# Peptides against a protein of PDB entry 4Y8H, part 23

Target 1, 196 residues: chain A of PDB entry 4Y8H
Amino acid sequence: TSIMAVTFKDGVILGADSRTTTGAYIANRVTDKLTRVHDKIWCCRSGSAADTQAIADIVQYHLELYTSQYGTPSTETAASVFKELCYENKDNLTAGIIVAGYDDKNKGEVYTIPLGGSVHKLPYAIAGSGSTFIYGYCDKNFRENMSKEETVDFIKHSLSQAIKWDGSSGGVIRMVVLTAAGVERLIFYPDEYEQL

## One batch from the design tools (peptide; made by RFdiffusion4, then SolubleMPNN)

Design b1_p12_4_s3 (from b1_p12_4, 6 letters changed)
Fold by OpenDDE base, seed 3:
Structure b1_p12_4_s3 (fold): chain B 196 residues (1-196), chain A 12 residues (1-12)
Amino acid sequence: as target 1 above (196 residues)
Amino acid sequence: ATYGAVPEFYGK
């Protein structure tokens, strides 16, 4: 898996490859690892498919209850719910989650929750087995307050490089753009990103 | 099924 989330001038963009493996086999070539937990709060999932799906479902339910009682939750609140679940169940979970969201007050925010259930707020985050190969590239090329187009290109190039080197990553590159204007899903195919 | 390994790498 190769996943990332990047804050930019107008909000935040999440990105992910689409490969799911079972042992030595590719179980699904077009997995959707970008999961909605609230209108403009999404997550990137790495690790156990079952574990991360269960966690995301629970968070979505909690945020729905939160909304009914207190109004729209902040991205930080969502990250806290993820953190609690991942930390309390760390002995039985294989989950690396990146939480990203947009609201008018805080703009785009990214929280990474690696194995163990710690939480870190960052301007951008990368995770998954493919992230090992692109730490240097991302550090060199990330800039704050990029345009949407610059951020899409940054994510596309980053994940393309991760997929190139990580056998556990592949398929399509999916993105979700969260801004004041709404939610936009993007998809890029191997014939395009392999040529970068 | 799995979404690959989960190492800890994040931006600055």
Scores: peptide ipSAE 0.080, ipTM 0.675, DockQ to the pose 0.872
Fold by OpenDDE base, seed 5:
Structure b1_p12_4_s3 (fold): chain B 196 residues (1-196), chain A 12 residues (1-12)
Amino acid sequence: as target 1 above (196 residues)
Amino acid sequence: ATYGAVPEFYGK
């Protein structure tokens, strides 16, 4: 898996590859690792597919209840719910989650939650087995307050490099763009990103 | 710049 989320001028973009493996076999070539937990709060999932899906379902339910009583939750609130679930069950979970969201007050925000269940607010985050190969590239090329187009290109190039070296990553590159204007899903195919 | 953590083993 190769996943990332990047804050930019107008909000935040999540990105992910689409390969799921079982041992040495590719089980699914077009997995969707970008999961909605609220209108403009999404997450990237790495580790156990079953564990992360269960966690995301619980968070989604919690945020629906929150909305009914208090209105739209903040991205920080969503990250806190993820953190609580991951930390309390850290001995039995294999989950690396990046939470990203947009609201008018806080704009785009990214929170990364590694295996131990800690939470870290960052301008951008990368995770998954493929992220090992692109820490250097991302550190060199990330800039704050990029345009949408610059951010899409940054994510596309980053994940392309991760996929190149990580046998557990591949397929299509999916993105979700969260801004004041709404939610946009993007998809890029190997014939495009392999040439970068 | 700061970025997220790497897992200890390959993800699936």
Scores: peptide ipSAE 0.026, ipTM 0.629, DockQ to the pose 0.089
Fold by OpenDDE base, seed 2:
Structure b1_p12_4_s3 (fold): chain B 196 residues (1-196), chain A 12 residues (1-12)
Amino acid sequence: as target 1 above (196 residues)
Amino acid sequence: ATYGAVPEFYGK
């Protein structure tokens, strides 16, 4: 898996590859690792598919309850719920999650939750088995307050590089753009990103 | 610019 989320001028963009493996076997070539937990709060999932799906379902439920009682939750609140679940169940979970969201007050925010259930707020985050190959590239090329187009290109190039080297990553590159204007889903195919 | 690279995990 190769996943990332990047804050930019107008919000935040999440990105992910789409390969699911079982051992050396590719079980699914078009997995959707970008998961909605609220209208403009999404997450990237790495690790156990079952574990991360269960966690995301629980978070979505909690955020729905929160909304009915208190109004729209912040991205920080969502990250806190993820953290609590991951930390309290750390001995039985294999989950690495990046939480990203947009609201008018805080704009785009990214929270990474690695194994163990800690939480870290960052301007951008990378995770998954493919992330080890792109630390240098991302550090060199990330800039704060990029445009939407610049950010899409940054994520596309980053994940393309990760996929080149990580056998557990591949398929299509999916993105979700979260801004004041709404939610937009993007998809890029190997014929395009392999040539980068 | 501060970067947000975090430890890798083997993921499906």
Scores: peptide ipSAE 0.023, ipTM 0.602, DockQ to the pose 0.084
Fold by OpenDDE base, seed 1:
Formats: structure tokens, C-alpha cells, sequence
Structure b1_p12_4_s3 (fold): chain B 196 residues (1-196), chain A 12 residues (1-12)
């Protein structure tokens, strides 16, 4: 898996590859690792597919309940719910999650929740088995307050490099753009990103 | 400095 989320001028963009493996077997070539937990709060999932799906479902439920009682939750609130679930169950699950969201007050925010259930707020985050290959590239090329186009290119190039080196990553590159204007899903295919 | 990419992060 190669996942990342990047804050930019107008909000935040999540990105992910789409390969799911079981051992040496590619179980799914087009997995959707970008999961909605609220209108403009999404997450990137790594680790156990079943565990992270269950966690995301629980968070989505909590945020729906929150919304019905208090209105739209902040990204920080969503990250807190993820954190509690991941930390309290850290001995019984394998989950690495990046939470990203947009709201008018806080703009784009990214929270990374690695194994163990700690939470870290960052301007951008990378995770998954492929992330080890792109520390240098991301450090060199990330800039704060990029345009949408610059951010899409940054994520596309980053994940392309991760996929190139990580056998557990591949397929399509999916992105979700969260801004004041709404939610946009993007998809990029190997014939395009392999040439970068 | 690089942001994110905690070593404990694993993914399939």
C-alpha cells in the first residue's frame, strides 16, 4: 500500500494506490483505500483491510450520530474517534490510517494514526509499505499552499515512485479532493503515471 | 523535514 494526504491552498487531497495483496497473491487490483467517514472527512487505509474497514465504519457511524446532535464535526474530532478506536484496540488490530478533512474554519487538515494508535497532525502525511521509498522525494518536493494542480502532480509523482519500488502497491492511483467547492474523485492509470 | 511516514506504518 502507498497512501498519502496533502494539505494545499484550497483544502486537502488524499491519494492511494489500489492493490490488495494476500501473501504473494494480488487479491484485488482496484481496491478503494480512500474511504468517506463524513461529507468532507475521508481517510486513507493501510494494514488489514478488514480491520480498517471496520474502524472506518464505526467512525462513520459516530460522526453521523455527532452530526445529528451537534452539526458537522471537525476533522480533529474525526481523528480523535479514529485514535480512540486504534489505541484501545491496538493489540487486536493492524491499522494505519491517515485522516484528512476540510472545513471552512480549519481548512484542509491531515492527521496520521500509525500502528499503536498515536495521532499526529501534519501538513502532509505518507504511509503504507510504499511510503518508505518516497521519504526523500516528498521531503524535497512538498511545499505548503500549493495549487490544486501542483498538489495533484505532487501526489501522482510520489505515488508513482512508491508503486515503482513497492511490490505491494500498484493498480490505479485514486485521489479525493476536498475543498469548499465540494468533493472530487480522480483516477489515474498505469499507462499515465508509469511514464512520470 | 519529512512529514508523516511513521516507520510503524505498514500496508498491503
Amino acid sequence: as target 1 above (196 residues)
Amino acid sequence: ATYGAVPEFYGK
Scores: peptide ipSAE 0.023, ipTM 0.613, DockQ to the pose 0.093; fails the geometry check

Design b1_p12_4_s4 (from b1_p12_4, 6 letters changed)
Fold by OpenDDE base, seed 2:
Structure b1_p12_4_s4 (fold): chain B 196 residues (1-196), chain A 12 residues (1-12)
Amino acid sequence: as target 1 above (196 residues)
Amino acid sequence: ETYGSVPEFHGK
């Protein structure tokens, strides 16, 4: 898996490959690792598919309940719910999650929750088995307050590089763009990103 | 099924 989320001038973009594995077998080429937990709060999932799906479902429920009582939750609130679940169940979970969201007050925000259930707020985050290959590339090429197009290109190039080296990453590159204008889903195919 | 391995956090 190769996943990332990047804040930019107008919000935040999440990105992910689509390969799912069972041992040495590629079980699914087109899985969706980008998951909605609120209108403009999404997450990237790595590790156990079952574990991360369960966590995301619980978070979505909590955020719906929160909304009914208090209004739209912040991205920080969502990250806190993820953290509690991951930390309290760390001995029985294999989960690496990136939480990203947009609201008018805080703009785009990214929170990464690695193994163990710690939480870190960052301008951008990368995770999954493929991320180990692109720390250097991302550090060299990331800039704050990029345009939407620059950010899409940054994510596309980053994940393309991760996929080249990580056998557990591949398929299509999916993105979700969160801005004041709404939610936009993007998809890029191997014939395009392999040539980068 | 798994979404790859989960590496340790390196602060980036």
Scores: peptide ipSAE 0.171, ipTM 0.791, DockQ to the pose 0.708
Fold by OpenDDE base, seed 5:
Structure b1_p12_4_s4 (fold): chain B 196 residues (1-196), chain A 12 residues (1-12)
Amino acid sequence: as target 1 above (196 residues)
Amino acid sequence: ETYGSVPEFHGK
């Protein structure tokens, strides 16, 4: 898996490959690892498919309950719910999650939750087995307050490089763009990103 | 099924 989320001028973009594996076998080539937990709060999932899906479902429920009582939750609130679940169950979970969201007050925000259940707020985050190969590339190429187009390009190039080297990554590159204007889903196929 | 391995956190 190769996943990332990047804050930019107008919000935040999440990106992911789509390969799922079982042992040495590829089980699914076009899995969606970008999961909605609220209108403009999403997450990237790595590790156990079952564990991360269960966590995301629970978070979605809690945020729906929160909304009915208090209004739209912040991205930080969502990250806190993820943290509580991941930390309290850290001995029985294999989950690496990136939480990203947009709201008018805080704009785009990214929180990464690695194994162990700690939370780290960052301008951008990368995770999954493929992330090991692109720490250097991302560090050199990330800039704050990029345009939407620059950010899409940055994510596309980053994940393309991760996929080249990580056998557990591949398929299509999916993105979700979160801004004041709404939610936009993007998809890029191997014939395009392999040429980068 | 897995979404790859989860590497150790390196601050990013």
Scores: peptide ipSAE 0.164, ipTM 0.784, DockQ to the pose 0.679
Fold by OpenDDE base, seed 1:
Structure b1_p12_4_s4 (fold): chain B 196 residues (1-196), chain A 12 residues (1-12)
Amino acid sequence: as target 1 above (196 residues)
Amino acid sequence: ETYGSVPEFHGK
């Protein structure tokens, strides 16, 4: 798995590959590792599909309840719910989650929640087995307040490199763009990103 | 079904 989320001038973009594994076999299923927990709060999931799906479902429920009582939750609130679930159950979970969201007050925000259940707010985050191959590239090429197009290219190139080297990553690159204008879904196929 | 491994956190 190769996942990342990047804040930029107008909000935040989440990106993910689509490869999954079942036991020793690579399932070339196009799966969505980008999961909505609120209108403009999404997460990237790595680790156990079942564990992370359960966590995301619980978070979505909490955020829906929050919305009904208090209005739209902040990305920080969402991250705190993820943290509580991941930290309290860390002995029984295999979950790495990046939480990303947009709101008018805080703009784009990214929170990474690695295996131990800690939470870290960052201008961008990478995770999954493929991330080990692109720390250097991302550090060199990330810039704050990039344009949408620059950010899409940054994510596309980053994940392309991760996929090249990580056998557990592949398939399509999916992105979700969160801005004041709304939610946009993007998809890029191997024929395109393999040539980068 | 899994989404790869979860590596240790190293920041940026």
Scores: peptide ipSAE 0.149, ipTM 0.781, DockQ to the pose 0.681
Fold by OpenDDE base, seed 4:
Structure b1_p12_4_s4 (fold): chain B 196 residues (1-196), chain A 12 residues (1-12)
Amino acid sequence: as target 1 above (196 residues)
Amino acid sequence: ETYGSVPEFHGK
């Protein structure tokens, strides 16, 4: 798995590869690792598919309840719910999650929640087995307040590099763009990103 | 820092 989320001028973009592995086998080539928990709050999932799906479902429920009582939750609130679930259930969960969201007050925000249930707010985050191969590239090429196009390219190049070196990453690159304008899903295929 | 040392995504 290679996942990341990047804040930029107009909001935040989440990105993920789509390969699911079971041992030495590729079980699914087009898995969707980007999951909605609120209109403009999404997450990238790594680790156990079942565990992360369950966590995301619970978070989605909590955020729906929150919305009915208090209005639209902040990305920080969503990250806190994820943290609580991951921390309190750490003995039974294998989950690495990046939470990303947009709101008018805070703009784009990224929170990473690695194994153990800690939470870290960052301008951008990378995770998954493929992330180990792109720390250097990302550090060198990330800039704050990039344009949408620059950010898409940054994520595309980053994940492309991760996929090149990580056998557990591959398939399509999926992105979700969260801005004031709404939500946009993007998909890029191997024939395109392998040439980068 | 980017905290990304987590296991690969497994279908279960």
Scores: peptide ipSAE 0.037, ipTM 0.682, DockQ to the pose 0.084

Design b1_p12_5_s1 (from b1_p12_5, 10 letters changed)
Fold by OpenDDE base, seed 2:
Structure b1_p12_5_s1 (fold): chain B 196 residues (1-196), chain A 12 residues (1-12)
Amino acid sequence: as target 1 above (196 residues)
Amino acid sequence: MEEEIEKQRKYS
């Protein structure tokens, strides 16, 4: 897996490859690793497909309850729910999750939750087996307050490099853009990103 | 191969 989320001028963009593996086998070429937990709060999932799907479902449930009682939750609140679930079950979970969201007060925010259940707020985050190959590239090329187009290009180039070197990553590149204007899903195919 | 995939835990 190769996943990332990047804050930018108008909000935040999540990105992911789409390959699911079982050992040496490719189980699914077009997996959706970008998962909605609230209207403008999403996550990137890595590790066990079953574990991370279950966690995301529980978080979505909690955020629905939260909304009914207190109004729209912040991205930080969503990250805290993920953190509690991952930390309390760390001995039995294989899960690496990036939480990203947008609201008018806090704008775009990114929280990374690695194995063990710690939480780190960052301007951008990368995770998954493919992230090992692109730490240097991302550090060199990330800039704060990029445009939407610049951010899409940054994510596309980053994930393209990760996929190139990581046998556990591949397929299509999916993105979700979260801004005041709403939610937008993007998809990029190998014929495009392999040429970068 | 397909049968093997279905019986194994999936990761990404």
Scores: peptide ipSAE 0.204, ipTM 0.676, DockQ to the pose 0.336; fails the geometry check
Fold by OpenDDE base, seed 3:
Structure b1_p12_5_s1 (fold): chain B 196 residues (1-196), chain A 12 residues (1-12)
Amino acid sequence: as target 1 above (196 residues)
Amino acid sequence: MEEEIEKQRKYS
């Protein structure tokens, strides 16, 4: 898996490859690893597909309950719910999750929750087995307050490089753009990104 | 073969 989320001028963009494996086999070429937990709060999932899906479902329920009582939750609140679930179950859980969201007060925010259930707020985050290949590239090329187009290109190039070297990553590149204007889903196919 | 794969735990 190769996943990332990047804050930019107008919000945040999540990105992911789409390969799911079981042992040496590719189980699914077009997995959707970008999961909605609230209107403008999403997550990237790596590790156990079943475990992370279950966690996301629980978080979504909690955020719906929260909304009914208090209004729209912050991205930080969502990250805290993920953190609690991952930390309390860390002995039996294989999960790496990036939480990203947009609201008018805080704009785009990114929280990474690695194995163990710690939480880290960052201007951008990368995770998954493919991320090991792109730390240097991302550090060199990330800039704060990029445009939407610049950020899409940054993510596309980053994930393309990760997929190139990580056998556990592949398929399509999916993105979700979260801004004041709403939610936008993007998809890029190998014929495009492999040439970058 | 496909059914056997579906029985296995999936990872990403």
Scores: peptide ipSAE 0.201, ipTM 0.675, DockQ to the pose 0.344; fails the geometry check
Fold by OpenDDE base, seed 5:
Structure b1_p12_5_s1 (fold): chain B 196 residues (1-196), chain A 12 residues (1-12)
Amino acid sequence: as target 1 above (196 residues)
Amino acid sequence: MEEEIEKQRKYS
């Protein structure tokens, strides 16, 4: 898996490859690793597909209850719920999650939650087996307050490189754009991103 | 083969 989330001028963009593996086999070529937990709060999932889907479902439920009582939750609140679940279950959980969201007060925010269940707020985050190949590239090329187009390009190039070197990554590149204007889903196919 | 793959734990 190769996943990332990047804050930019108008909000945040999540990105992911789409390959799911089972041992030596590709189980699914077009998996959706970008998961909604609230209207403008999403996550990227790596590790166990089943475990991370279950966690996301629980978070979504908690945020629905929160909304009914208190109004729209912040991205930080969502990250806290993820953190609690990942930390308390860390001995039996294979999960790496990036939480990203947009609201008018805080704008785009990114929180990364690695295997240990810690939480880290960052301007951008990368995770998954493919991320090890692109730390240098991302550090060199990331800039704060990029345009939407610049950010899409940055994510597309980053994930393309990760896919190139990581056998556990591949398929299509999916993105979710979260801004004041709403939610937008993007998809890029191998014929396009392999040429970068 | 597909059925067997579905029985196995999936990772990404």
Scores: peptide ipSAE 0.182, ipTM 0.675, DockQ to the pose 0.322; fails the geometry check
Fold by OpenDDE base, seed 1:
Structure b1_p12_5_s1 (fold): chain B 196 residues (1-196), chain A 12 residues (1-12)
Amino acid sequence: as target 1 above (196 residues)
Amino acid sequence: MEEEIEKQRKYS
């Protein structure tokens, strides 16, 4: 898996490859690793597909309850719920999650929750087995307050490189753009990103 | 093969 989330001038963009594996097999070539937990709060999932799906479902439920009682939760609140679940189950859980969201007060925010259930707020985050190949590229090329187009290109190039080197990553590149204007889903295919 | 894959834990 190769996943990332990047804050930019108008909000945040999540990105992911789409390959799911089991042992030597590619189980799913078009997995959606970008999961909605609230209107403008999403997560990237790596590790156990089943475990991370279960966690995301629980978080979504909690955020729905929160919304009904208190209004729209912050991204930090969502990250806190993820953290509690991941930390309390860390001994029996294989999960790496990036939480990203947008609201008018806090703008785009990114929280990474690696194995163990710690939480780290960052201007951008990368995770998954493919991320090890692109730390250098991302550090060199990330800039704060990029445009939407610059951020899409940054993510596309980053994930393309990760996919190139990580056998556990591949398929399409999915993105979710979260801004004041709404939610936008993007998809990029191998024919276009492999040429980068 | 697909049935066998479905019985295995999936990772990404």
Scores: peptide ipSAE 0.198, ipTM 0.677, DockQ to the pose 0.325; fails the geometry check

Design b1_p12_5_s2 (from b1_p12_5, 9 letters changed)
Fold by OpenDDE base, seed 3:
Structure b1_p12_5_s2 (fold): chain B 196 residues (1-196), chain A 12 residues (1-12)
Amino acid sequence: as target 1 above (196 residues)
Amino acid sequence: LEEKIKEAQKYS
């Protein structure tokens, strides 16, 4: 898996490859690893597909209850719920999750939750087996307050490189853009990103 | 049974 989330001028963009494996097999070539937990709070999932799906479902439920009682939750609140679930069950879970969201007060925010259940707020985050190949590239090329187009290109180039070297990553590149204007899903196919 | 095991042991 190769996943990332990047804050930019107008909000945040999540990105992911689409390959799911089981042992030596490619189980799914077009997996959706970008999961909605609230209108403008999403997550990137890596590790066990079953574990991360279960966690995301529980978080979505909690945020629905939260909304009914207190109004729209912050991204930090969502990250806190993820953190509690991952930390409390760390001995039985294989989950690496990036939480990203947008609201008018805090704008775009990114929280990474690696194995063990710690939480780290960052301007951008990368995770998954493919991330090991692109730390240097991302550090060199990330800039704060990029435009939407610049950020899409940054993510596309980053994940393209990760997929190129990581056998556990592949397929299409999916993105979700979260801004004041709403939610937008993007998809890029190998014929495009392999040429970058 | 093998298919069931495969479906339960997916990673990304």
Scores: peptide ipSAE 0.213, ipTM 0.688, DockQ to the pose 0.328; fails the geometry check
Fold by OpenDDE base, seed 4:
Structure b1_p12_5_s2 (fold): chain B 196 residues (1-196), chain A 12 residues (1-12)
Amino acid sequence: as target 1 above (196 residues)
Amino acid sequence: LEEKIKEAQKYS
């Protein structure tokens, strides 16, 4: 897996490859690793597909309940729910999750939750087996307050490189753009991103 | 949470 989330001028963009493996076998070429837990709070999932799906389902339910009682939750609140679940169940989970969301007060925010169940707020985050190959590229090329187009290109190039080197990553590149204007899903196919 | 975790051996 190669996943990332990047804050930018108008909000945040999540990105992911689409390969799921079981051992050496590619079980699913077009997996959706970008998962909605609230209208403008999403997550990127890596590790066990079953574990991360279960966690995301619980978080989604929690945030729906929260909304009915208190109104729209913040991204930080969502990250806290993820953190509690991941930390309390760390002995039984293989999960690396990036939480990203947008609201008018806080704008785009990114929280990364690695295997241990810690939580880290960052301007951008990368994770998954493919992320190891793009730390240098991302550090060199990330800038704060990029435009939407610049951010899409940054994510596309980053994930393209991760996919190129990581056998556990591949397929299409999916993105979700979260801004004041709403939610936008993007998809890029190998014929395009392999040429970058 | 364990009750909700499927036993599929799939990773990403």
Scores: peptide ipSAE 0.208, ipTM 0.739, DockQ to the pose 0.142; fails the geometry check
Fold by OpenDDE base, seed 5:
Structure b1_p12_5_s2 (fold): chain B 196 residues (1-196), chain A 12 residues (1-12)
Amino acid sequence: as target 1 above (196 residues)
Amino acid sequence: LEEKIKEAQKYS
């Protein structure tokens, strides 16, 4: 898996490859690793497909309850719910989660929750087996307050490189754009990103 | 059973 989330001028963009593996075999070529937990709060999932799907379902439920009582939750609140689940169950989970969201007060925010259940707020985050190959590239090329187009290109190039080197990553590149204007889903196919 | 095992062993 190769996943990332990047804050930018108008919000945040999540990105992911789409390959799911079972041992040495490719089980699914078009997996959706970008998961909605609230209207403008999403997550990237790495590790066990079953574990991360279960966690996301629980978070979504909690945020629905939160909304009914207190109104729209912040991204930080969502991250705290993820953290609680991942930390308290760390001995039984294989889960690496990136939480990203947008609201008018805080704008785009990114929280990464690696194995163990710690939480880290960052301008951008990368995770998954493919992330090892792109730490240098991302550090060199990330800039704060990029445009939407610049951010899409940054994510596309980053994940393309990760996919190139990581056998556990591949398929299509999916993105979710979260801004004041709404939610937008993007998809890019190998014929486009492999030539970058 | 084989299919169930495959599903349980999926990673991303």
Scores: peptide ipSAE 0.201, ipTM 0.693, DockQ to the pose 0.324; fails the geometry check
Fold by OpenDDE base, seed 2:
Structure b1_p12_5_s2 (fold): chain B 196 residues (1-196), chain A 12 residues (1-12)
Amino acid sequence: as target 1 above (196 residues)
Amino acid sequence: LEEKIKEAQKYS
């Protein structure tokens, strides 16, 4: 898996490859690793498909309950719920999750939650087996307050490089854009990103 | 059976 989330001028963009593997075999070529937990709060999932799906379902439930009582939750609140689940169950879970969201007060935010269940707020985050190949590239090319188009290109190039080297990553590149204007889903195919 | 095993052992 190769996943990332990037804050930019108008919000945040999540990105992911679409390959799911079972050992050395490709189980699914078009997996959706970008998962909605609230209208403008989403996550990127890596590790066990079953574990991360279960966690995301629980978080979605908690955020729905939260909304009914207190109104729209912040991205930080969502990250806290993810963290609590991952940390308290770390001995039985294989989950690496990036939480990203947008609201008018805090704008775009990114929280990364690695296997141990710690939480880190960052301008951008990368994770999954493919991320090891692109730390250098991302550090060199990331800039704060990029435009939407610049951010899409940054994610596309980053994930393309990760996919080139990581046998566990591949398929299509999916993105979700979260801004004041709403939610937008993007998809890019190998014929395009392999040429970058 | 092989498909069932695949579903249970999915990683990303």
Scores: peptide ipSAE 0.219, ipTM 0.695, DockQ to the pose 0.357; fails the geometry check

